# Designs tried in a protein design run: peptides against a protein of PDB entry 5B16. Part 24

Target 1, 136 residues: chain A of PDB entry 5B16
Amino acid sequence: TPSRINHNERLEFLGDAVVEFLTSVHLYYLFPSLEEGGLATYRTAIVQNQHLAMLAKKLELDRFMLYAHGPDLCRESDLRHAMANCFEALIGAVYLEGSLEEAKQLFGRLLFNDPDLREVWLNYPLHPLQLQEPNT
Target 2, 136 residues: chain A of PDB entry 5B16 as posed
Amino acid sequence: TPSRINHNERLEFLGDAVVEFLTSVHLYYLFPSLEEGGLATYRTAIVQNQHLAMLAKKLELDRFMLYAHGPDLCRESDLRHAMANCFQALIGAVYLEGSLEEAKQLFGRLLFNDPDLREVWLNYPLHPLQLQEPNT

## One batch from the design tools (peptide; made by RFdiffusion4, then SolubleMPNN)

Design b1_p12_2_s4 (from b1_p12_2, 4 letters changed)
Fold by OpenDDE base, seed 5:
Structure b1_p12_2_s4 (fold): chain B 136 residues (1-136), chain A 12 residues (1-12)
Amino acid sequence: as target 1 above (136 residues)
Amino acid sequence: REELRKRILELL
């Protein structure tokens, strides 16, 4: 039986792909005139460890990490990296046990506190039943 | 969309 660590790493592997995919798709449709280099830059900004750690903090994962692994996470950079990995594992688990749509919704809710920006983000790509959102 | 761009760029 694989260890809990192995499971977490596997979920992280899956979650990394899901986060990358969702980010890529939304950026592609949100910015149709942006060249590849710009899209790549925006994606990097969104999925970088620093940002994912911030998203993880919104879920208060830092409290869990410090409790379980405090001695190993004395450095801020170590905590940031661990938080980012934990966030990826969480997204992976949501996708695995739920759906891509559920992962999308969770990710979108965390990305933006502003409900207007959140709605614009989540509506790309547009579904036939969805109305056009403001160009914000 | 422009506001979204600004928010994303703030992450850089």
Scores: peptide ipSAE 0.522, ipTM 0.931, DockQ to the pose 0.393; fails the geometry check
Fold by OpenDDE base, seed 2:
Structure b1_p12_2_s4 (fold): chain B 136 residues (1-136), chain A 12 residues (1-12)
Amino acid sequence: as target 1 above (136 residues)
Amino acid sequence: REELRKRILELL
């Protein structure tokens, strides 16, 4: 069996893909006239380590990280990287144990403090089957 | 949508 560290890295691997997928899908539907280069730029902005670390901070993961791993995270860049990875692992875990919809909801809730923007983001894409099975 | 675009661009 893999160590806890290996498990976290595997969850990060999965979560990275989930975050990128969710971001890509929402951008694709939200900006139908935006070319691929623009979509890629927007995605980069959303999923970059700096931003994911900010999202992780909203979950107070920094408190945990500093308590458990403070000596190894003295540099701001190291902390950002670790927090971004931890956030990805969390999303991976939510997807794995729950559903893509649950991962989407968590991610969307953290992306925007403004409830109006949050609603716009989370409503894309809208599909009849998704409305019928909201927990899928 | 336009405000959303603005917020995303601010992350760059």
Scores: peptide ipSAE 0.526, ipTM 0.933, DockQ to the pose 0.364
Fold by OpenDDE base, seed 4:
Structure b1_p12_2_s4 (fold): chain B 136 residues (1-136), chain A 12 residues (1-12)
Amino acid sequence: as target 1 above (136 residues)
Amino acid sequence: REELRKRILELL
């Protein structure tokens, strides 16, 4: 039986892949004329710890982190890193117990405050075989 | 799409 920490790390591992994949796919379709280097740059911008931490803050995950690990997160950079990891773990959990579609929707909703931009992002296709209904 | 691009670039 894995510890809670181990479980979070495993979820983070999964979530990292999901975030990376979703970002890659959407960028690929959104920018069909953008070269690999540009795609990679955009992906890095989206999935970097600082940005994921911002997304985590929208879900108030910082409150949970400070409650549980406040003494270890006195540095802003430490908090950002921890929140980014927590966000990935959350996405991993959503994928695991829900679906890729649910992970996509959650991630997309957080990526953009502007509903028009959000809709553009979310409407770009994922591979049909990777689309699945929520496991409820 | 261009606005989306701008938003992404702002993250850099």
Scores: peptide ipSAE 0.534, ipTM 0.934, DockQ to the pose 0.319
Fold by OpenDDE base, seed 1:
Structure b1_p12_2_s4 (fold): chain B 136 residues (1-136), chain A 12 residues (1-12)
Amino acid sequence: as target 1 above (136 residues)
Amino acid sequence: REELRKRILELL
């Protein structure tokens, strides 16, 4: 049990980086005229615990969390934090066992229910000034 | 892009 918790925390650590990286990259290409402060603000909005918890809820992870940890998650803030962590761990696992592309696709699918917005997010054309960027 | 911006800002 302790080893499983440790493993989940390690996955969360990895997933946190993946979520932040993917968000940063997509924002960078999607908003080429937006300065760093704006990019950081948008990133914060996307990766904040409240939002990640919402994404986790789309996967119905709350049902599992309440089943397994109900007594410890009586407060909404506790559940939100746990859900966000669980989502990060999931993304970390997808990256670890699959690929960055698979993590990107899953994250994008959950970010937007609207298929048009999803398509733009996932497949936004590279800006001409960004074509020489190494992360293309 | 504009709709994406709006959606993102709604998260703040």
Scores: peptide ipSAE 0.526, ipTM 0.933, DockQ to the pose 0.380

Design b1_p12_3_s1 (from b1_p12_3, 6 letters changed)
Fold by OpenDDE base, seed 3:
Structure b1_p12_3_s1 (fold): chain B 136 residues (1-136), chain A 12 residues (1-12)
Amino acid sequence: as target 1 above (136 residues)
Amino acid sequence: SEELERLKQLAK
């Protein structure tokens, strides 16, 4: 259905911004002495399609995508791109229907398998203005 | 990824 496809594309648009924002905020506080170039390099590594696809695989989105869109995903690169987009749409939906905090928690849980690293990532302070968001 | 592993080491 074209309408459903368009809806997912809109969610990808929103989710892309949320993923980049969350990544930027956490890196900013985690590495207070790292220059902008280093911060940008780490952000790129976290939000690039290859990495987001790996996170999507933890949610078994690869099985879902192959089932729903197998004929369109013959190449590994096509699957990777689709999985990354689907992951962004998911984060966008969590932000939209839930909150930025819920998106942060989900993203953080997927980023690290080591619980100690996960706690470090999630316990760093976020921007105070985020507490003032009415619905997200 | 190599870069992600590097980040994990720094955040540890």
Scores: peptide ipSAE 0.181, ipTM 0.817, DockQ to the pose 0.062
Fold by OpenDDE base, seed 1:
Structure b1_p12_3_s1 (fold): chain B 136 residues (1-136), chain A 12 residues (1-12)
Amino acid sequence: as target 1 above (136 residues)
Amino acid sequence: SEELERLKQLAK
């Protein structure tokens, strides 16, 4: 069986895709008149390591990282990168063991502190096929 | 980030 480290890397791989997908879908519907370039720019801003690390900090993952990997995280940039990866792994795990909806909810709750913005992000109209999922 | 803040403003 793969080591726990390898498992985390696999989860990161999955989580990265989930984060990008969720971000893309929500941006697509939230900004129906925005050109591709603008959508891509916003997506990059949301999913870049620096931002994901900030989201990870909201979950106090920094405390965990320093405890488990302190000697390897002497540089601030290294810590940010590690936190971003850890966040991706978390999202990946939530998707894997739960659902895309659960991953969406967790991600959205962390993206916005403003409850009004959070509601807009999470409850914006989605594609009909996704709305039909519960009926399948 | 600056771009994220811009997004938040646009989403209001």
Scores: peptide ipSAE 0.077, ipTM 0.743, DockQ to the pose 0.065
Fold by OpenDDE base, seed 4:
Formats: C-alpha cells, sequence, structure tokens
Structure b1_p12_3_s1 (fold): chain B 136 residues (1-136), chain A 12 residues (1-12)
C-alpha cells in the first residue's frame, strides 16, 4: 500500500543516518590515527548498498523480498538495492521503537562473524552520546 | 568487500 511504502521510505531515511552515524563513531575511535580520507573510505565500504545487502542476507531479508516483491526484483542489482534499503529501514525501526544501543548491537553483530572482532567493535570505549528521537 | 576485509585485519 502507498502508506506502507511511505512509512518504509521514512524509516529508511532514518536508518541511513543511524547506520552512517554508528559507523562513523566506531571508526573514529577504533582508528585514532587514521586520517579523514581513510575513515571515509572505510565508512563507504561498510555502508554502501552492496555491503548492506550482504548484512540483510544474514537476516534472510532476501527471502522476504523475493516473497513480497519478487515481480519487481528481476535483476540482481535491483534486489541488492532493495535489500539495502530494507536493511536501513529495519535499523531505523529498531532505533525508533527501541534505542540507539539496540541498533548498535544489531548492526555490530552483523558486521563481524568473528566474535573477537565483534567484541572489539561493540565494546570499544566511546564517548557517551544521547540522540533525541526525531519527530514522527 | 575487500576494503572491509582490510578493516578487519586492522582491527585485529
Amino acid sequence: as target 1 above (136 residues)
Amino acid sequence: SEELERLKQLAK
């Protein structure tokens, strides 16, 4: 429905910001000596559609997308883009209905299969930040 | 991605 589409697009908008924010913060602290160009390069690699689609696949969102929107996703590139957007919407929803911490935990768990790297990413000392929920 | 793998190596 148009209403559902609009809602998902809004969640995607929010989720995109959350994903980029979390990525930026963690990279900033994880690599204190890395210049801006390097930080930006790593961030791009993490948040680009191709990578987010891979993360979405870990949640079996591909199965969901094919079931719900199969006729519209004949090309692999279309599916990848849709999965990335859906992943952003999911993160946005987790943040909106839960917290930034919950979004951080979910995102971090998906980023790394290696438990040691995951632990480093998720528990790296960071500045405490409090973000206000946007008006919905 | 290749870049992500490099990140993982740096994070070790």
Scores: peptide ipSAE 0.109, ipTM 0.776, DockQ to the pose 0.062
Fold by OpenDDE base, seed 2:
Structure b1_p12_3_s1 (fold): chain B 136 residues (1-136), chain A 12 residues (1-12)
Amino acid sequence: as target 1 above (136 residues)
Amino acid sequence: SEELERLKQLAK
């Protein structure tokens, strides 16, 4: 059995891909006339550590991190990086134990506080690959 | 980020 640390890192690996995929798909449909460079720029803004850390804070992961690793995360950049990684691991876990749809819903709910923007983001058509998700 | 805010405005 892998260590708890290794398991979390594996979940982070998976979650990174899920976040990247969901972001890419939604941007692709949301901006049908935007060139690849523009899509990539927006994706970077959404998935960068600083932004993911802000999403993590909405889940109060910062409180968890400070409780468990306070002395190791005294620098803001360290805490931000750790929170971003933890957020990815969470998304990975939701995908693994639930579904891509559940990961999409969680991610979308956190991306926008404005319910109108949230609904726009979440209601764009799904990519065909999403129909091939594992049944968990 | 500024890009994210721009995205939000464009999404409206």
Scores: peptide ipSAE 0.068, ipTM 0.733, DockQ to the pose 0.064

Design b1_p12_3_s2 (from b1_p12_3, 5 letters changed)
Fold by OpenDDE base, seed 5:
Structure b1_p12_3_s2 (fold): chain B 136 residues (1-136), chain A 12 residues (1-12)
Amino acid sequence: as target 1 above (136 residues)
Amino acid sequence: EEELKKLKELAK
């Protein structure tokens, strides 16, 4: 249905921004001495389609994609791209229906298998103004 | 993945 597709694309659009924002904020605080170029490089590595697809696989979105779209995703690159988009849509939905904090938690849990590293990532603060006025 | 791995190591 065109309406469903459009809705999913809108969620993807939102999710893309959320993923980039969360990544940017955490990197900014984690690496106070890292120059902009380095921050940008790390952000790219985290949010690139290949990586997001790996995160999506942790949620078994690949099974969903194959179930829903099967023959259209026979190529590995097509599946990877679709999974990344689906992951973004999911994050967008979590943000939209929940909060930025919930999106942050989900994203952080998926980013790191090491619990210590996960805690480091998740414990870095947002800007004080964002803490006072949380996005929902 | 290399950059991500580097990031993870730095964050430890």
Scores: peptide ipSAE 0.049, ipTM 0.738, DockQ to the pose 0.066
Fold by OpenDDE base, seed 4:
Structure b1_p12_3_s2 (fold): chain B 136 residues (1-136), chain A 12 residues (1-12)
Amino acid sequence: as target 1 above (136 residues)
Amino acid sequence: EEELKKLKELAK
């Protein structure tokens, strides 16, 4: 059984892949005429640490991080990086304990404050794919 | 961040 730290890092690893995958799939269908370079640019913008940290802040993970790890997060850049990692771990946990669909719903809800944009993002037809969870 | 704004505009 891994330690709490190891488990969190493993969840982060999984969550990173889930975030990357969901972002890629949705962009692919949302922009059918956009070339790979454009798709990659948008994906980078969505999944970069700065943006994921913003999404994490919507869940008030910053409050959690400061409470649990405040002494280690003196610099804002350190907090941002930790927030992004924590967000990935959360998505990984949602996927692991729930489903890819639940991860998609959570991620999509956080990506857009505009309900119309959110619905467009979430309701685009996606390629059906069943992914098995890794061994924990 | 600018790219995110562009994405949202394109999605409208």
Scores: peptide ipSAE 0.052, ipTM 0.743, DockQ to the pose 0.061
Fold by OpenDDE base, seed 2:
Structure b1_p12_3_s2 (fold): chain B 136 residues (1-136), chain A 12 residues (1-12)
Amino acid sequence: as target 1 above (136 residues)
Amino acid sequence: EEELKKLKELAK
């Protein structure tokens, strides 16, 4: 059985892919006339550590991180990186234990405070090809 | 964040 740390890193690995995928799909449909370079630019902005850390803060993961690892996270950049990783792990866990739909809903809810923008993001059609969920 | 702002504006 892998250690808790290894498990978290594995969840982060999975979550990174889920965040990347969800972002890509939504951008693809949201901006049907935008070229690949533009899509990639927006994706980068959404999934970069600084932004994911902001999303993590909405879940108060910063409080958890400081409580558990404060001495190791005295630098803002270190905290940001850790929070981003933790957020990815969370999304990975939601996908693993729940579904891609649940991960999408959580991610979308955090991306936008404006309910109108949130609904636009979440209501865009996704790719009809569905990925098989892992069994839990 | 600047790019994100642009995205949000375009999404309106």
Scores: peptide ipSAE 0.052, ipTM 0.748, DockQ to the pose 0.062
Fold by OpenDDE base, seed 3:
Structure b1_p12_3_s2 (fold): chain B 136 residues (1-136), chain A 12 residues (1-12)
Amino acid sequence: as target 1 above (136 residues)
Amino acid sequence: EEELKKLKELAK
């Protein structure tokens, strides 16, 4: 039986791909006239450890991490890295146990505080086959 | 953070 640590690492692996995919798809449709370089720049900004750590903080994962791993997270950079990984594992778990749609909803809710902007991000027209994915 | 801010402005 694999260790719990191993499970978290596997979930992180999956979550990393899910976050990357969701970000890419939404940027692609939201900015139809933006060149690849611009799309890549925005994607990097959204999925980088520093940003994911900020999203994790909205879930109060910082308090959890300091409680569970305080001695190993004495540096701010170490905490950011750990929080980003934990966030990815969480998204991976949501996708695995739920659906891509549920992962998308959670991610979108955290990305934007403005309700109108959030709605635009989450409900912008996507390819029909991608919209049906949750039911497959 | 600056890039994220720019994205939010463009998406608004």
Scores: peptide ipSAE 0.050, ipTM 0.746, DockQ to the pose 0.066

Design b1_p12_3_s3 (from b1_p12_3, 6 letters changed)
Fold by OpenDDE base, seed 5:
Structure b1_p12_3_s3 (fold): chain B 136 residues (1-136), chain A 12 residues (1-12)
Amino acid sequence: as target 1 above (136 residues)
Amino acid sequence: SELLELLKKLAQ
């Protein structure tokens, strides 16, 4: 039986892919005239540990992490890294137990506080095959 | 920041 730590790392692995995929797809369609370098830069900015940690903070994961792992998170950089990993694991779990659509909704809600920007991000036209299988 | 600016344009 895998340890809880091992299970969390597996979820993180899955969540990392989901976050990168969702980010890539939305950027690709939102900015049709943006060159690859720009798309890559924006993607990196969105999925990097520093940003994911900020998203995790919106879920109050910092309070959880300090409560559960305080002695191991004395440095801010360690906390950010742990929060980013935990966020990825959460997205992975949402995808695994729910759907890609549910992961997309959660991720999008956290990305933007502005409801207008959130609406554009979440509802911008995607690939037809994705529209056919929203729960994949 | 640049991403937000571009998104704001799209939201208008």
Scores: peptide ipSAE 0.043, ipTM 0.724, DockQ to the pose 0.105
Fold by OpenDDE base, seed 4:
Structure b1_p12_3_s3 (fold): chain B 136 residues (1-136), chain A 12 residues (1-12)
Amino acid sequence: as target 1 above (136 residues)
Amino acid sequence: SELLELLKKLAQ
């Protein structure tokens, strides 16, 4: 069985995909006339480490990180990166042990402090993840 | 920022 660190990294891997997917789907439906470049720009803004770290801070993960890993986080950039990774792992865990819907709800609640914007974001239906067969 | 622009669009 993997170590706790290894498990966290695996959750991060999963969470990264979930965050990317949710962001992509919502943007796709929210902006039906926006070209791919614009969609990609918005997605980058939402999922970049700086932003995810801000979301993590809403959950007070900064306090957790400093308590548990302070000696390894001497630089602000290191803390930001670690917080972003931790946030991804959290989303991954929510998806893994809960559902995509629960991950969606958590992510959406953190994305917007404004309830109206939050509801707009969350009210767009999401398609389930489906495995695609390779092209032949 | 791009995020700010996104929020503005969502607010419309």
Scores: peptide ipSAE 0.045, ipTM 0.722, DockQ to the pose 0.068
Fold by OpenDDE base, seed 1:
Structure b1_p12_3_s3 (fold): chain B 136 residues (1-136), chain A 12 residues (1-12)
Amino acid sequence: as target 1 above (136 residues)
Amino acid sequence: SELLELLKKLAQ
C-alpha cells in the first residue's frame, strides 16, 4: 500500500481537480458575459497557492503545519505551498469520503466571510441537469 | 458587483 505521504499526494491530486472544477462551474454561471480569458484569470486568482493558503489558514492549518512540520518550513513561501497542498488534500478527502456537494459547501463557506456573498456563490442558479446530478 | 471587486483584488 502507498505511504501516508503518497496517499496525501493522491488526495491532493484529486482535490486540485475538484477545486478547479467547482471554481470553473461557479464562475461560468456567475459571469455569463465574461469571455474565456477573464474566466481563466478569475479562476487562477481563486485557486492559486497564495489564496488557497489563506483559506487553509481559516482552518488553522498553519498552526498544524508549524507543529508537525516546522523544522522543514523555514520560508513563508514553503509554508504557503504546503498549506495550499494540504488544503487540496482536505477537499479531495471530503469529496472522496463525502460528496461533491459537501466539498462545494465547505469550499464556498471558506471563500467568503460575508454570508450574503457566500449564499450567492453557493446558490446561484445552475443548469437543471446539474441540479439532478449525483453528489459523487 | 462586490463579488467582482473581490475577485479583482485576488487577481492582483
Scores: peptide ipSAE 0.047, ipTM 0.733, DockQ to the pose 0.050
Fold by OpenDDE base, seed 3:
Parts: sequence; C-alpha cells; structure tokens
Structure b1_p12_3_s3 (fold): chain B 136 residues (1-136), chain A 12 residues (1-12)
Amino acid sequence: as target 1 above (136 residues)
Amino acid sequence: SELLELLKKLAQ
C-alpha cells in the first residue's frame, strides 16, 4: 500500500495537470487573438511556484506548512516550493473527489481578489460544445 | 510582470 507521502505526491501530479489545463483553457478563450507565445507567457506566470505559493497563502497553507514541516522550511525558496506542491495536491484532491468544475471555481476565486476580474475569468464564454466537459 | 499584464487585459 502506498504511503501518505506517495499519495500526496500522486495528488500533486494530478493537480499540476488540472491547474495547467484550467489555466490554458481560460487563457485560450479569453484572448482569442493572442499568439501562442503570449498565451504561454501568461500561463507560466499563473502556474509558476511563486504564484501558486501566493494562492496557497490565501488558504493559510503557509501556517499549515510551518506547523507540520517548519524545521525543513528554513529557506524561503523551500517554503515556496512546498506550498506550491501542497496547493497542487489540494486542487488535485478537489478534482478527484469533486469535479473539474469545483476545481475551476476554487482556482478562479483564488486567482483574483477583484470581483470584476474574477467574474470575467470564471464566466467568460467557452465554446458551446465544450460547456459540459467541466462537469465530468 | 506577466501576471500584471494579464490583469490589465482582463480589466479592459
């Protein structure tokens, strides 16, 4: 049987893909005239460890990490990396136990504090034939 | 900075 550590790493693996996918889909539809290079740049900015760690902090994962793994997180870069991984694992768990839609909603809510920007991100029209995909 | 540019675009 896999250890709890192995399970968390598996969730992280899944969550990484979910975050990458959701980001890609939203950028693709939000910016229909933006070239691939621009889309890739925005995606990188959103999913990089530094940014995901900031999102993790909104969920107070920093407090959790310091409580559970404080001695191993003496460097800022180590904490950032650990928080980003933990965030990915959380998103992976939400997708696994819930749905892609739930993962999308959580991720979008964390991405923007501004409600107007949040609404644009979450509710920007997708292709009609793809609207059912988030439900599975 | 890339994220900032994204936010600017979303705000339009």
Scores: peptide ipSAE 0.045, ipTM 0.722, DockQ to the pose 0.074

Design b1_p12_3_s4 (from b1_p12_3, 5 letters changed)
Fold by OpenDDE base, seed 5:
Structure b1_p12_3_s4 (fold): chain B 136 residues (1-136), chain A 12 residues (1-12)
Amino acid sequence: as target 1 above (136 residues)
Amino acid sequence: KEELERLKELAK
């Protein structure tokens, strides 16, 4: 049976969780002495709409969004939110159709342009990132 | 990100 395309809002819902989880895990391992407040601050910086929109721009989602939804995206804030949501949906789709590892790789590649930082981010966690999908 | 980078270097 061919895979069905999920509604974008559902993919966004899933992608939001994936981005949050990946970010949390990496920060947890990278900064073992950092208090919860600091971890939360860094997580917010990474996953906030402004930053996700920047990541989306690397994928040229801005061009897509303006083409498809231009009349409704006249405000910069509206565009940022839309791009962030689209990015989350993309990550959700990558996880859904691929794997958490693939989502991790894509996310990590976009987070850092510096190859050294990218390598540390992607490889520092001591345990493989794997989730068991629910039975229902 | 800049703060992350700095902390990473300090953590080494």
Scores: peptide ipSAE 0.334, ipTM 0.888, DockQ to the pose 0.093
Fold by OpenDDE base, seed 3:
Structure b1_p12_3_s4 (fold): chain B 136 residues (1-136), chain A 12 residues (1-12)
Amino acid sequence: as target 1 above (136 residues)
Amino acid sequence: KEELERLKELAK
């Protein structure tokens, strides 16, 4: 069996795709008049390590990371990168063990503190295929 | 992002 590290890396791999997909789909529908370049810019802003680390901090993963791996995370950039990876792995795990909808809900709740923005992001009509439950 | 420009003004 793979090591725990391998499992985490695999979850990160999956989570990276899930985060990018969810972001892309929401941006596509929420911004119908925005050109591809603008969509790509917004996506990058949302999924870049700096931002994902902020989302991870909302889950208090920073305290976990410093406790478990403090000596290797003395640099701000190292901590940010590790937190972003951990966040991706978490989303991957939520998708794998739960559903895409659950991953969507968790991600959306973290993206916005403003309840109005959160509601629009999470409830704006998406592609009808979103109603299909993936076999995770 | 600026809160995605208030989400295209609440997605109109």
Scores: peptide ipSAE 0.411, ipTM 0.913, DockQ to the pose 0.104
Fold by OpenDDE base, seed 1:
Structure b1_p12_3_s4 (fold): chain B 136 residues (1-136), chain A 12 residues (1-12)
Amino acid sequence: as target 1 above (136 residues)
Amino acid sequence: KEELERLKELAK
């Protein structure tokens, strides 16, 4: 049986792709006149470790990480990186055991505190074709 | 991102 750490790393791998995909799709439809460079810039801003760590903090993952790995996370940058990874693993788990829609909802709710922005992000028309999700 | 520039003015 793989270690818990290895499992989390696999979830992180999956979550990274899910976050990237969701971000890309939303940006593509929300900004139909924005050039590729602009889309890429916005995506980077959303998915970079520093930002994902902020989202993780909203879930109080920092307290969890410090409890479990306090001595190993003495540097602020190390904590941010770890929180970002943990957030990706969480999204990966939500996608794997739930659905892409559930991952979308969770991610969108965390992205914006402003309810107006949140509503637009989550409800803006996306591609009607739904991808077949992997079997769990 | 500044809230993605107010989401292009609420997805204009």
Scores: peptide ipSAE 0.378, ipTM 0.906, DockQ to the pose 0.091
Fold by OpenDDE base, seed 4:
Structure b1_p12_3_s4 (fold): chain B 136 residues (1-136), chain A 12 residues (1-12)
Amino acid sequence: as target 1 above (136 residues)
Amino acid sequence: KEELERLKELAK
């Protein structure tokens, strides 16, 4: 059995893929005429550590990180990186213990505060194939 | 990101 740290890193690995996948699919359907370069640019903006850290802050993960790992996070950049990783692990856990739909809903709710934009994002179709959870 | 949000509004 992996340590808590190793398990968290594994969840982060999974969550990174889920976040990137969901982002890619939604962008693909939202912007059918946008070229690959534009899609890639938007995806990068959404999934980069700085942005994921902002999403994590909405869940008050900054308080969690400072409480749990304060001495290791004396720099803002260190905290941001750790928060992004923790957010990915959270999404990975939601997917693993719940479903891709639940991960989609959580991620979408955090992406936009504006309910109109949130609704547009969440109501666009996803890939029809069901993703299997990894062997654990 | 701002451009992305504006474009999403147009995609409604």
Scores: peptide ipSAE 0.305, ipTM 0.881, DockQ to the pose 0.088

